# Peptides against a protein of PDB entry 2L9B, part 13

Target 1, 91 residues: chain A of PDB entry 2L9B
Amino acid sequence: ANFLSQKFPELPSGIDVNINMTTPAMMISSELAKKPKEVQLKFLQKFQEWTRAHPEDAVSLLELCPQLSFVTAELLLTNGICKVDDLIPLA
Target 2, 91 residues: chain A of PDB entry 2L9B as posed
Amino acid sequence: ANFLSQKFPELPSGIDVNINMTTPAMMISSELAKKPKEVQLKFLQKFQEWTRAHPEDAASLLELCPQLSFVTAELLLTNGICKVDDLIPLA

## One batch from the design tools (peptide; made by RFdiffusion4, then SolubleMPNN)

Design b1_p11_7_s2 (from b1_p11_7, 4 letters changed)
Fold by OpenDDE base, seed 1:
Structure b1_p11_7_s2 (fold): chain B 91 residues (1-91), chain A 11 residues (1-11)
Amino acid sequence: as target 1 above (91 residues)
Amino acid sequence: SFGQKLVEFLS
């Protein structure tokens, strides 16, 4: 079994979108942007907590699903949690 | 990788 199916057995199968990272990230970010600000912030907080508690799993997730890195970056920027200058060194 | 660095950033 792959990492996602093992760690997240209740995940839905998902739907293929596009071969690039841009379109999937844009779609996910668009859906998240429809949520209220407080929901977006709560999501970011929970994701950060999970990442801190399970850094190895977080890295594995983001390596397998690089579009999520773009989504996370977009959420951080649009919610004013960080600035572009904070992310440039990560590129 | 960017993902690795992002995890480090969030940690």
Scores: peptide ipSAE 0.591, ipTM 0.932, DockQ to the pose 0.752
Fold by OpenDDE base, seed 4:
Structure b1_p11_7_s2 (fold): chain B 91 residues (1-91), chain A 11 residues (1-11)
Amino acid sequence: as target 1 above (91 residues)
Amino acid sequence: SFGQKLVEFLS
């Protein structure tokens, strides 16, 4: 099994999108933006907790799926958790 | 990478 199947055994198959960096991130962010704010915040909290507990796996996930880095950044910004200046040093 | 830096940021 690949990394995703191993670490997330119940992960759904997903849908086809163009293979590039921007389109998948935009589509995911758009769908997440439709969710209630509490759901978005809960996602961020759980992702942060998982990242803290499993930093190596988190890095592997984001290296494999770089679109998720953009999605996470977008959620942080749109929910007012951080500012653009906080993310600039990361780029 | 940005992903690694983001993990460090969240940690």
Scores: peptide ipSAE 0.597, ipTM 0.933, DockQ to the pose 0.775
Fold by OpenDDE base, seed 3:
Structure b1_p11_7_s2 (fold): chain B 91 residues (1-91), chain A 11 residues (1-11)
Amino acid sequence: as target 1 above (91 residues)
Amino acid sequence: SFGQKLVEFLS
């Protein structure tokens, strides 16, 4: 997409997966779950920092790639950063 | 949207 190419000029091509919302999220989450906890936490920290610094771009990214919202939620839950009750109001 | 609210949550 134009947004991704402009904001992330060195973004890798990626791998094609089933064109639904659930499968991509599950695949990304499963790959991240294979990483050490420290790496997962570091990712969350950097994503949070970037989101805080660029909220408009973050919204655009998540609107374009809604699977990332599910991935982020999963990481927050599995790493004990938030509870399900914290995410329910967001739905 | 969930994404927008998630951004607000993270901020």
Scores: peptide ipSAE 0.594, ipTM 0.932, DockQ to the pose 0.727
Fold by OpenDDE base, seed 5:
Structure b1_p11_7_s2 (fold): chain B 91 residues (1-91), chain A 11 residues (1-11)
Amino acid sequence: as target 1 above (91 residues)
Amino acid sequence: SFGQKLVEFLS
């Protein structure tokens, strides 16, 4: 079994999107932006907790799905958790 | 990678 099926056995199949670094991130961010701020923050908190608990798996996930890195960065910025200057060193 | 740096940032 692949990484996603092993770590996320109940993960939906997903849908086809354009294969580039921008479109998938934009689509995901757009959907998340439709959620209340509290939901966005809770998602970030849970993701942060999971990342802290499983840093190697988190890196594997983000390298397999790089669109999620950009989505996460955008969520951090739009929710005022950090500023652009905080993320510049990561780029 | 950006992903690795982001994980470190979140940690």
Scores: peptide ipSAE 0.592, ipTM 0.932, DockQ to the pose 0.761

Design b1_p11_7_s3 (from b1_p11_7, 5 letters changed)
Fold by OpenDDE base, seed 5:
Structure b1_p11_7_s3 (fold): chain B 91 residues (1-91), chain A 11 residues (1-11)
Amino acid sequence: as target 1 above (91 residues)
Amino acid sequence: SFGQRLVEFLA
């Protein structure tokens, strides 16, 4: 089994989208933006906690699914968790 | 990678 199957055994297979990086990130961000702010913040909190507890797995996930890095960055910005200047050095 | 730097940022 691959990394995703091992760490997230009940993860759905997903659907095909355009292969460029921008489109998947935009699609995911758009769906998340439809959720209440409370839900977005809770997601960020849980993701941050998981990342802190499992940094190596988090890196593996984000390298396997790079669209999630851009989605996370977008959520951080839109929810006022950080400023653009905070993320520029990460690019 | 961006993912690595983002994880470090979130830590």
Scores: peptide ipSAE 0.633, ipTM 0.940, DockQ to the pose 0.749
Fold by OpenDDE base, seed 1:
Structure b1_p11_7_s3 (fold): chain B 91 residues (1-91), chain A 11 residues (1-11)
Amino acid sequence: as target 1 above (91 residues)
Amino acid sequence: SFGQRLVEFLA
């Protein structure tokens, strides 16, 4: 919570769905899938650039919010950026 | 962790 507030001061409160990773990931992916493909690709590009520039912060974010790892993976797959075989070694 | 490996993948 401290990390999120510090790095993302305008972060919305969000909504609690449960404490596991699967359901939150599904809900977030569902909402992102409603956006135009161009918006999804731009989002992924910005996230990748930020991750490359701030790898330690990116790891901290994904460890604090593990659902985002699955969301990112889903976006990569659904937008044809990578294949399932590319992500299997990351599991 | 999966998150760390994903960051490395995106690098």
Scores: peptide ipSAE 0.627, ipTM 0.939, DockQ to the pose 0.749
Fold by OpenDDE base, seed 4:
Structure b1_p11_7_s3 (fold): chain B 91 residues (1-91), chain A 11 residues (1-11)
Amino acid sequence: as target 1 above (91 residues)
Amino acid sequence: SFGQRLVEFLA
């Protein structure tokens, strides 16, 4: 919580979701899928660039918010950036 | 973790 507020000071309050790993990821992915492909690709690009520039912060974020790992994986797959085979070694 | 490995993948 402190990490998020420090690194992302303008985060929204969020919404209530089921307390599990799958539902939050599915909900986020569903909302992102409603956006134009161009927006999704730009998001992925910016996230990748940020991750490369701040790898330790990126790890901290994904450790704190595991659902985002699944969201990122889903975006990579649905936009044809990688294949399931590419993600298997990461599981 | 999966998150750490994903970061390494994106690097």
Scores: peptide ipSAE 0.632, ipTM 0.940, DockQ to the pose 0.746
Fold by OpenDDE base, seed 3:
Structure b1_p11_7_s3 (fold): chain B 91 residues (1-91), chain A 11 residues (1-11)
Amino acid sequence: as target 1 above (91 residues)
Amino acid sequence: SFGQRLVEFLA
């Protein structure tokens, strides 16, 4: 919470969901899937650029919010950016 | 962690 508020001061509070890994990831992925492909690709591009510029913060974010790792993985797969075989070694 | 490896993958 401290990390998020410090690095993302304008971040909305969000909504409550079931306290687990899978449900939040599925909900986020579902919302992103409603966006046009161009928007999804833009999101991936911006996220990739940010992680490249701030790898330490990116790791901290994904460790704090592990659901985002699954969301990112799904976006990469569904948009044809990578294959399942590319992600298997990361598991 | 998976997150760390994912960041490395995106780099």
Scores: peptide ipSAE 0.631, ipTM 0.940, DockQ to the pose 0.757

Design b1_p11_8_s1 (from b1_p11_8, 3 letters changed)
Fold by OpenDDE base, seed 3:
Structure b1_p11_8_s1 (fold): chain B 91 residues (1-91), chain A 11 residues (1-11)
Amino acid sequence: as target 1 above (91 residues)
Amino acid sequence: PVLVDRPPIPV
């Protein structure tokens, strides 16, 4: 098991990005869009619950994997839960 | 899917 799997055993394996083919942001948006809305919202709910229960681990994870912050923002925006203006204070 | 094995993305 790699570092991420050992430190965060419940974290999905993820997908490797071929940087010669596309950008990471493009890949994230594309992959998220493949999942049904219900699945997207379910992920947000579970991630929120976990973050609340394990705030220190959540900070560590998001520092190590900034793409997960992007994933969260993308899901919030695309599902109409928040607007871009809502994220400006966090930028 | 969660994209883990990738370069950091500024957020």
Scores: peptide ipSAE 0.034, ipTM 0.639, DockQ to the pose 0.138; fails the geometry check
Fold by OpenDDE base, seed 2:
Structure b1_p11_8_s1 (fold): chain B 91 residues (1-91), chain A 11 residues (1-11)
Amino acid sequence: as target 1 above (91 residues)
Amino acid sequence: PVLVDRPPIPV
């Protein structure tokens, strides 16, 4: 087991990407779209609550797994919770 | 959540 799995045992494994046909961002978008809206919103809620309770661990996780920042942004945008302009201060 | 192993996404 690697450090990431040890520190965050509930974190699922990632998936591979064929960069000749897609981008990581496209892969994230397509995979998230396969999840029901309720599941997407549930993840956002749980992630928000966890981040609030464990801000330092949240920072560490996002540093180790930068793709999760894209996941979060994608979910916020596609579910109409925020707009692109709302993310500019964070870029 | 969905994770992408490769390639890493620069942030």
Scores: peptide ipSAE 0.032, ipTM 0.631, DockQ to the pose 0.131
Fold by OpenDDE base, seed 4:
Structure b1_p11_8_s1 (fold): chain B 91 residues (1-91), chain A 11 residues (1-11)
Amino acid sequence: as target 1 above (91 residues)
Amino acid sequence: PVLVDRPPIPV
């Protein structure tokens, strides 16, 4: 067990990526696309609920694992929940 | 989350 699994016990294990083979953003997009839409939306729902209940921990998680910001943005965009322009003011 | 191992991606 590592720090992430102890602090966030319900966080699924990630995939180790060689960033010299492809860009992290492209790898994220590819891996997410392998998941059924129902699974993608379920993740968004649970992450939203958890973030609402634990906003400080959510910020800490996204700072520690910035790839999760890309995961969340990708899911929001590809599932038609928001547009790119909706995210620009948050940068 | 699919990629939890930390790559150097800016928030």
Scores: peptide ipSAE 0.034, ipTM 0.642, DockQ to the pose 0.162
Fold by OpenDDE base, seed 5:
Structure b1_p11_8_s1 (fold): chain B 91 residues (1-91), chain A 11 residues (1-11)
Amino acid sequence: as target 1 above (91 residues)
Amino acid sequence: PVLVDRPPIPV
């Protein structure tokens, strides 16, 4: 917690998942759908730009917060940027 | 440091 706050001070808090009632993927889809499309696309753009400028930090962030990989994949799929089979080689 | 707004995410 302290490491994440120090290295990534602007990182929003996560929420708990009840695996007996839902799956992490279902929760991600539900939470993302609450945000306007413009907000979703802006997140993708900022994340892409930041990743280009800080590739090592981007790898570290995704290792520490693997759920962000699912968030990114969901946004890419639901906004029509890529298809499911485009992600298979990366899984 | 990362500067990104996003919904709450499962952990």
Scores: peptide ipSAE 0.037, ipTM 0.622, DockQ to the pose 0.051; fails the geometry check

Design b1_p11_8_s2 (from b1_p11_8, 3 letters changed)
Fold by OpenDDE base, seed 3:
Structure b1_p11_8_s2 (fold): chain B 91 residues (1-91), chain A 11 residues (1-11)
Amino acid sequence: as target 1 above (91 residues)
Amino acid sequence: PNLVDRPPIPV
């Protein structure tokens, strides 16, 4: 946590999961769905731009926080930007 | 690794 906070100071804190009531996957989907589509798309755009500008840091971040890969995939799918078949090569 | 082993980060 300290490493991530220091390396990525603008990274929001994670949300705790109540394992008795939900799963991380459910939490991700529900939290994303709380945001308007416009906000979701803005996140994708900013994340894409940042990844393009800082590819090595992006790889490190996604390795340390694999849930962000899930977030990205979820956003791409739910917003109709890609299909499941488009993600198969990355699996 | 399991992509949902860790808590989500808010968007």
Scores: peptide ipSAE 0.044, ipTM 0.676, DockQ to the pose 0.109
Fold by OpenDDE base, seed 5:
Structure b1_p11_8_s2 (fold): chain B 91 residues (1-91), chain A 11 residues (1-11)
Amino acid sequence: as target 1 above (91 residues)
Amino acid sequence: PNLVDRPPIPV
C-alpha cells in the first residue's frame, strides 16, 4: 500500500470484495454499470491518452493493480470496441 | 467523474 500510494498518489483505495457472495468479475460488471456510458467512454479515452504519455508508469500500474486490466477489458467488450476473441492473444 | 476517481476492484 505504501509503494502504491507513493508511486500513484492520486489512485483511490480499492473496494473490497466478498468472494463468498460474488466474483471479482461480477463485482466489476456491477460497479461499471452504475456509471453512464459517457463516463465509461471518457475513462477509456483518458486512460488511453495517459498510457501513451506514460507507458512505463502504465505498465507498472497494471502490474500492481491487475484489476484495472479487467476493468479495461470489460469496458472494451461491453461498449462493443472489441470481441472476446480479440483478447485471446493477450492472455 | 472519471472512472479513475473510482477505487480499483480486487481480482
Scores: peptide ipSAE 0.039, ipTM 0.650, DockQ to the pose 0.055
Fold by OpenDDE base, seed 1:
Structure b1_p11_8_s2 (fold): chain B 91 residues (1-91), chain A 11 residues (1-11)
Amino acid sequence: as target 1 above (91 residues)
Amino acid sequence: PNLVDRPPIPV
């Protein structure tokens, strides 16, 4: 956690998941749905730009925070940018 | 990266 804060100081703190109450996937879906579509698309755009500029850091971030992979996939799917079949090779 | 305005992430 401290390493993440130092390496990625602008990373949100996150939300604790009570696995007895919900699954991480359900939590992700619910939280993302609270954001306007334009905010969701803006995230995807900025994340794509940052990933291109900092590919090694992007890999590190996704390894340390695998939930961000689910976030990205969820946004791509729910906004109709990708289909499930498009993501199968990456799973 | 600037993620302060990004959707919250469960951990």
Scores: peptide ipSAE 0.038, ipTM 0.643, DockQ to the pose 0.069
Fold by OpenDDE base, seed 4:
Structure b1_p11_8_s2 (fold): chain B 91 residues (1-91), chain A 11 residues (1-11)
Amino acid sequence: as target 1 above (91 residues)
Amino acid sequence: PNLVDRPPIPV
């Protein structure tokens, strides 16, 4: 098993992306939209709880998987939890 | 949800 699977065993598997056919942002948005709203919100809740308990590991994970930052931002925006202006100071 | 592989996307 690789470092990510060992350090973060609860992470789901990644999806392969062909950047010649689509952008990662479009792929993320498309895949997230396939999930029911309940599943999206459950992910946000569990991720929030985990980051509170393990802030240093959360930072490391987001550095290793920058796409996860986009996933989180996309879910916050599309579910109406925050606005784009709320994220600007953190960029 | 499942993750999407690299490349990175900035926020």
Scores: peptide ipSAE 0.035, ipTM 0.640, DockQ to the pose 0.154

Design b1_p11_8_s3 (from b1_p11_8, 3 letters changed)
Fold by OpenDDE base, seed 5:
Structure b1_p11_8_s3 (fold): chain B 91 residues (1-91), chain A 11 residues (1-11)
Amino acid sequence: as target 1 above (91 residues)
Amino acid sequence: PVLVDAPPIPV
């Protein structure tokens, strides 16, 4: 476990992106879609709980790993938890 | 804004 995993123990391993083949956004969407809905929601729940308990670490993590912001947004949107308009104030 | 300038971390 690296520093990031020490802060957020539920942080999964990232993957390499071939930007010549796809865009990062498309890759994130594709990889997330490979996981069962229950797994997606479980991650989101754990991240939410951790964020509430460790808000400063959460900010630092999202600054270091901005892809996690996209992951979170994608999960919220694809699982019908949020609408695009709900994210505008945060974007 | 949501940034996507790094490799994804799949769930």
Scores: peptide ipSAE 0.081, ipTM 0.710, DockQ to the pose 0.104; fails the geometry check
Fold by OpenDDE base, seed 1:
Structure b1_p11_8_s3 (fold): chain B 91 residues (1-91), chain A 11 residues (1-11)
Amino acid sequence: as target 1 above (91 residues)
Amino acid sequence: PVLVDAPPIPV
């Protein structure tokens, strides 16, 4: 297991992005949209539970992997769990 | 900021 998987065991495998074809943000949105709602919500649930149990590791993970913050925000927004305005204090 | 463009991501 790579470093990220060691920190968060439920973390899916990363996808390499060809920046000549698309931006990372676009790729994230596209790939997330392929996942069933149930899978998206399950990921959020597992990440939330892990974060509660390992707050210091969660902070470190998000600092090391800013894309994960983007992923989380995208999932929260697209599933109607929060509004963009709710994320302003975090940006 | 939570929204930042960054490479390989787990999804």
Scores: peptide ipSAE 0.071, ipTM 0.711, DockQ to the pose 0.104
Fold by OpenDDE base, seed 3:
Structure b1_p11_8_s3 (fold): chain B 91 residues (1-91), chain A 11 residues (1-11)
Amino acid sequence: as target 1 above (91 residues)
Amino acid sequence: PVLVDAPPIPV
């Protein structure tokens, strides 16, 4: 197990990104959309529960992996849990 | 999900 997986055990294996061909936001949206809704929601639930229980580790993880912030936002938006207006105060 | 200049994270 690598350092990141030790922090968040449910962290999935990352994929490489060709930064010359796409943007991170595009890749995140595309990869999330490939997963069943049930899988998306389960990941979101586990990540939120873990974050509440381990806030310091969560901050460290999000600093190392800022894409997780976009993942969480995308999951909240695409599953109708929140609106863009709800995220503006956090920007 | 992907990395830009950061570690890879899929979902």
Scores: peptide ipSAE 0.064, ipTM 0.678, DockQ to the pose 0.101; fails the geometry check
Fold by OpenDDE base, seed 2:
Structure b1_p11_8_s3 (fold): chain B 91 residues (1-91), chain A 11 residues (1-11)
Amino acid sequence: as target 1 above (91 residues)
Amino acid sequence: PVLVDAPPIPV
């Protein structure tokens, strides 16, 4: 396992983005939408539990993988857990 | 939010 997987064992591998055809944000939204809702929520659950248990490692991981912040926000929004206004105080 | 040009993680 790579360094990132050592920190969070359930971290999926990333995928490349063709910047001439799309943006990373669009790709994230599209790829997440391809997964069943149950899989999306399970990832959120595991990431949340891990973050609570390893807050410093979670900060480091999000710094190393800034796209994870968008992934998490997107999952929270699209699954109706949060609304955009809920994220404003954190910005 | 700041979006970085980086590969997404397909959950």
Scores: peptide ipSAE 0.088, ipTM 0.698, DockQ to the pose 0.066

Design b1_p11_8_s4 (from b1_p11_8, 3 letters changed)
Fold by OpenDDE base, seed 1:
Structure b1_p11_8_s4 (fold): chain B 91 residues (1-91), chain A 11 residues (1-11)
Amino acid sequence: as target 1 above (91 residues)
Amino acid sequence: ANLVNRPPIPV
């Protein structure tokens, strides 16, 4: 079993990307915007708590799924929690 | 839906 299956046995499959019609960034932004703000904030809170409790697993997850870094950044920015300047050191 | 999904794109 791969890391995702081992650490996240109930992790649902992601959605595929039609690169002829959209970019991953565009798709992520669009899909996230469909979620209520309360759901977005809840995700951020849970993800923050989990990363603190499981830092090594968090690093591995973000290395395997770099789209999650974009998801997190997008949510932080669109909800006004941080500014672009705050993310520059991570680029 | 869970925002943490298996690749390629979470929803």
Scores: peptide ipSAE 0.046, ipTM 0.671, DockQ to the pose 0.083
Fold by OpenDDE base, seed 4:
Structure b1_p11_8_s4 (fold): chain B 91 residues (1-91), chain A 11 residues (1-11)
Amino acid sequence: as target 1 above (91 residues)
Amino acid sequence: ANLVNRPPIPV
């Protein structure tokens, strides 16, 4: 197993993307939309709880996997939990 | 939920 699998064993496997065919943002949005709302919200809840318990590891994970930040933002926005303006100050 | 493994996308 690679570093990510060893350090974060419960992290789901990623999906490979051909950026010549689509943008990463569109691919993320499409794949997330395939999951039921309940699954999306469960992910957010578990990620929030884990982040609260392991803040430094959470920062490291998001630095290593910036796409996960996009995933989280997309879920917050599409499920009506946050607005775009809520995220701007964090940039 | 699964994530896209690459390429990275900034926040």
Scores: peptide ipSAE 0.051, ipTM 0.682, DockQ to the pose 0.151
Fold by OpenDDE base, seed 3:
Formats: structure tokens, sequence, C-alpha cells
Structure b1_p11_8_s4 (fold): chain B 91 residues (1-91), chain A 11 residues (1-11)
């Protein structure tokens, strides 16, 4: 947590997972669905721009926080930007 | 397993 905060100061603190009550996938989907579509799309846009500008840091972040890969995939799917078949080659 | 481990989900 301290390392992530130092390396990625703009990263939100996030939400801890209560594995006794839910799965990470369920939590991600639920939390994302609470946000307006406009906010979801803005997140995708900003994340894309940041990734383009800092590809090495993006790789490191996604390795350390694999949940962000799921977040990205979920947002792409639920907003109709891509289909499941589009993601299969990347898995 | 990867999603269960820290860090928290930054959503």
Amino acid sequence: as target 1 above (91 residues)
Amino acid sequence: ANLVNRPPIPV
C-alpha cells in the first residue's frame, strides 16, 4: 500500500474486499455499476491516455493490481465498446 | 486468487 501510494500517488485508495460476503468480480461489477456511464467512460478515456503516456508504469500497475485489468475489461464490455470475443485473444 | 490478495480494488 505504501509502495503503491509512493509510485502511483494519483491512484485511489480503493475498496477492501470482504471475501466472506462477496467475490472480487462481484464487487468490481457492483461498484462500477454505481457510477454513471459518463463517469465510467471518462475513467476509460483517462486511463487510456495515461497508459499511452506511461506504458512502462501501466504494465507495472496492472501486474501489481490485476483487478484493474478486470475493471477495464468490465467497462469495455458493459459499455458496449467491445465483445467478449474481442478479449479472448488477450487472455 | 490474484483479485483476492491486496491491494484493495481501486474502483
Scores: peptide ipSAE 0.072, ipTM 0.662, DockQ to the pose 0.136
Fold by OpenDDE base, seed 5:
Structure b1_p11_8_s4 (fold): chain B 91 residues (1-91), chain A 11 residues (1-11)
Amino acid sequence: as target 1 above (91 residues)
Amino acid sequence: ANLVNRPPIPV
């Protein structure tokens, strides 16, 4: 079976991106905007709690799925939790 | 809960 599904069974399948028609950033922004704000914030809360409980797995997940770093950053920015300047040291 | 499959995106 898929390594990601075995290691992270609660991880959703994801959505494919056609980079010839749109940028990945645009696609992520569009898909996130389809989710209610309450769902977006709940994801951030659950991800934060999970990261605290499983820091090594969190690092591994973000290394294997760099798009999740972008997703998280986008949610932090669009929901007013973080500013772009706050992310510069992490880039 | 929110995931785009491809491609990898660096921050």
Scores: peptide ipSAE 0.050, ipTM 0.679, DockQ to the pose 0.133

## One batch from the design tools (peptide; made by RFdiffusion4, then SolubleMPNN)

Design b1_p12_1_s1 (from b1_p12_1, 5 letters changed)
Fold by OpenDDE base, seed 5:
Structure b1_p12_1_s1 (fold): chain B 91 residues (1-91), chain A 12 residues (1-12)
Amino acid sequence: as target 1 above (91 residues)
Amino acid sequence: MSLLEKLEQVLF
């Protein structure tokens, strides 16, 4: 089993984004916007805590799921936690 | 390829 299957056995195989209908970025942004602000902020908090506690797993996860980097940046920007200029040095 | 459903399960 791959890393995701081992660490998150409860996750489904997932469904790919249909790029003929939308871009992955737009689809992710749309799905994020469906969640309440408090849920978005809770994710950021828990993800921060988890990455600190499991830095090696976090690196592996981001390598397998680079969309998470977009998600994190999007949440930071849309919730007013960061400005674009704050993230440019990290890109 | 973007595995949106799997991502959502990780996030929420």
Scores: peptide ipSAE 0.050, ipTM 0.610, DockQ to the pose 0.213
Fold by OpenDDE base, seed 3:
Structure b1_p12_1_s1 (fold): chain B 91 residues (1-91), chain A 12 residues (1-12)
Amino acid sequence: as target 1 above (91 residues)
Amino acid sequence: MSLLEKLEQVLF
C-alpha cells in the first residue's frame, strides 16, 4: 500500500475532477468558502499541530497532494493570517 | 470519489 492508503485508510482512491469551465483553484476556493470560519480555523490549527508532530509525513503528504499546499495558503490568506508577500518565499 | 471530494474528506 502507498503512503496515502496507509496513513488515511478511510480515504477513497480518488479520481480526476471533471473540470469544464472552472479551474482546480477555483473549485478548491469555492469549496473552502462553503465552510464556516470556525471550521477553517480549526483545520489550520489541527494541521499545524499535526505537521509539527509528524514533519516527515507532512512533507510526504504535501508532495503527494500539492492541492493541500494551495488549501493551506488559501486559508491563511482569506482569514487574514498571512499576506501574499509572506508566502512568496515559500513558492 | 473525485479528487475534490477526496480533498474535502481530508480537510473537513
Scores: peptide ipSAE 0.046, ipTM 0.606, DockQ to the pose 0.247
Fold by OpenDDE base, seed 4:
Structure b1_p12_1_s1 (fold): chain B 91 residues (1-91), chain A 12 residues (1-12)
Amino acid sequence: as target 1 above (91 residues)
Amino acid sequence: MSLLEKLEQVLF
């Protein structure tokens, strides 16, 4: 079994998204913005804790789901936790 | 589910 099926058995297989005239980044940003800030911050806290405890799993997850890198960056930026300059060395 | 919906399941 792949990493996603092992660590996240509740996830479906998924299908490609038909974005039409909207970019993937715009879609993700829009959907994230629909969630309350409290929920966004709670995710960031839990993701931070999980990443520290499971760094190898975190790398694997981000490699399998590159869109999560954008999600994380977007949440950090939009919630005022990081600035763009803070992320440049990581790109 | 779409990739976007799958992502939402991971995040929230």
Scores: peptide ipSAE 0.048, ipTM 0.609, DockQ to the pose 0.254
Fold by OpenDDE base, seed 1:
Structure b1_p12_1_s1 (fold): chain B 91 residues (1-91), chain A 12 residues (1-12)
Amino acid sequence: as target 1 above (91 residues)
Amino acid sequence: MSLLEKLEQVLF
């Protein structure tokens, strides 16, 4: 059992996106956009609170699941919380 | 399951 299996036992396994047809980023952006803005903002709030409470686990999670880093950035940008230039120093 | 399905279960 690895970190993900232990900390997130309900997380299903998944397969990578077919990059010949689309990029993971495009698919993620599309799926996020299907959720109401209120739901997106609620996720950001919960994720912020969780990362504050569990900083070490948060770092590990984002290292193991880099798609979540993109999700976070995408939601910050699309909801007007951050500008692209705001995130460059953190990349 | 796809990456999208995995992501949805984590986020929502």
Scores: peptide ipSAE 0.047, ipTM 0.610, DockQ to the pose 0.261

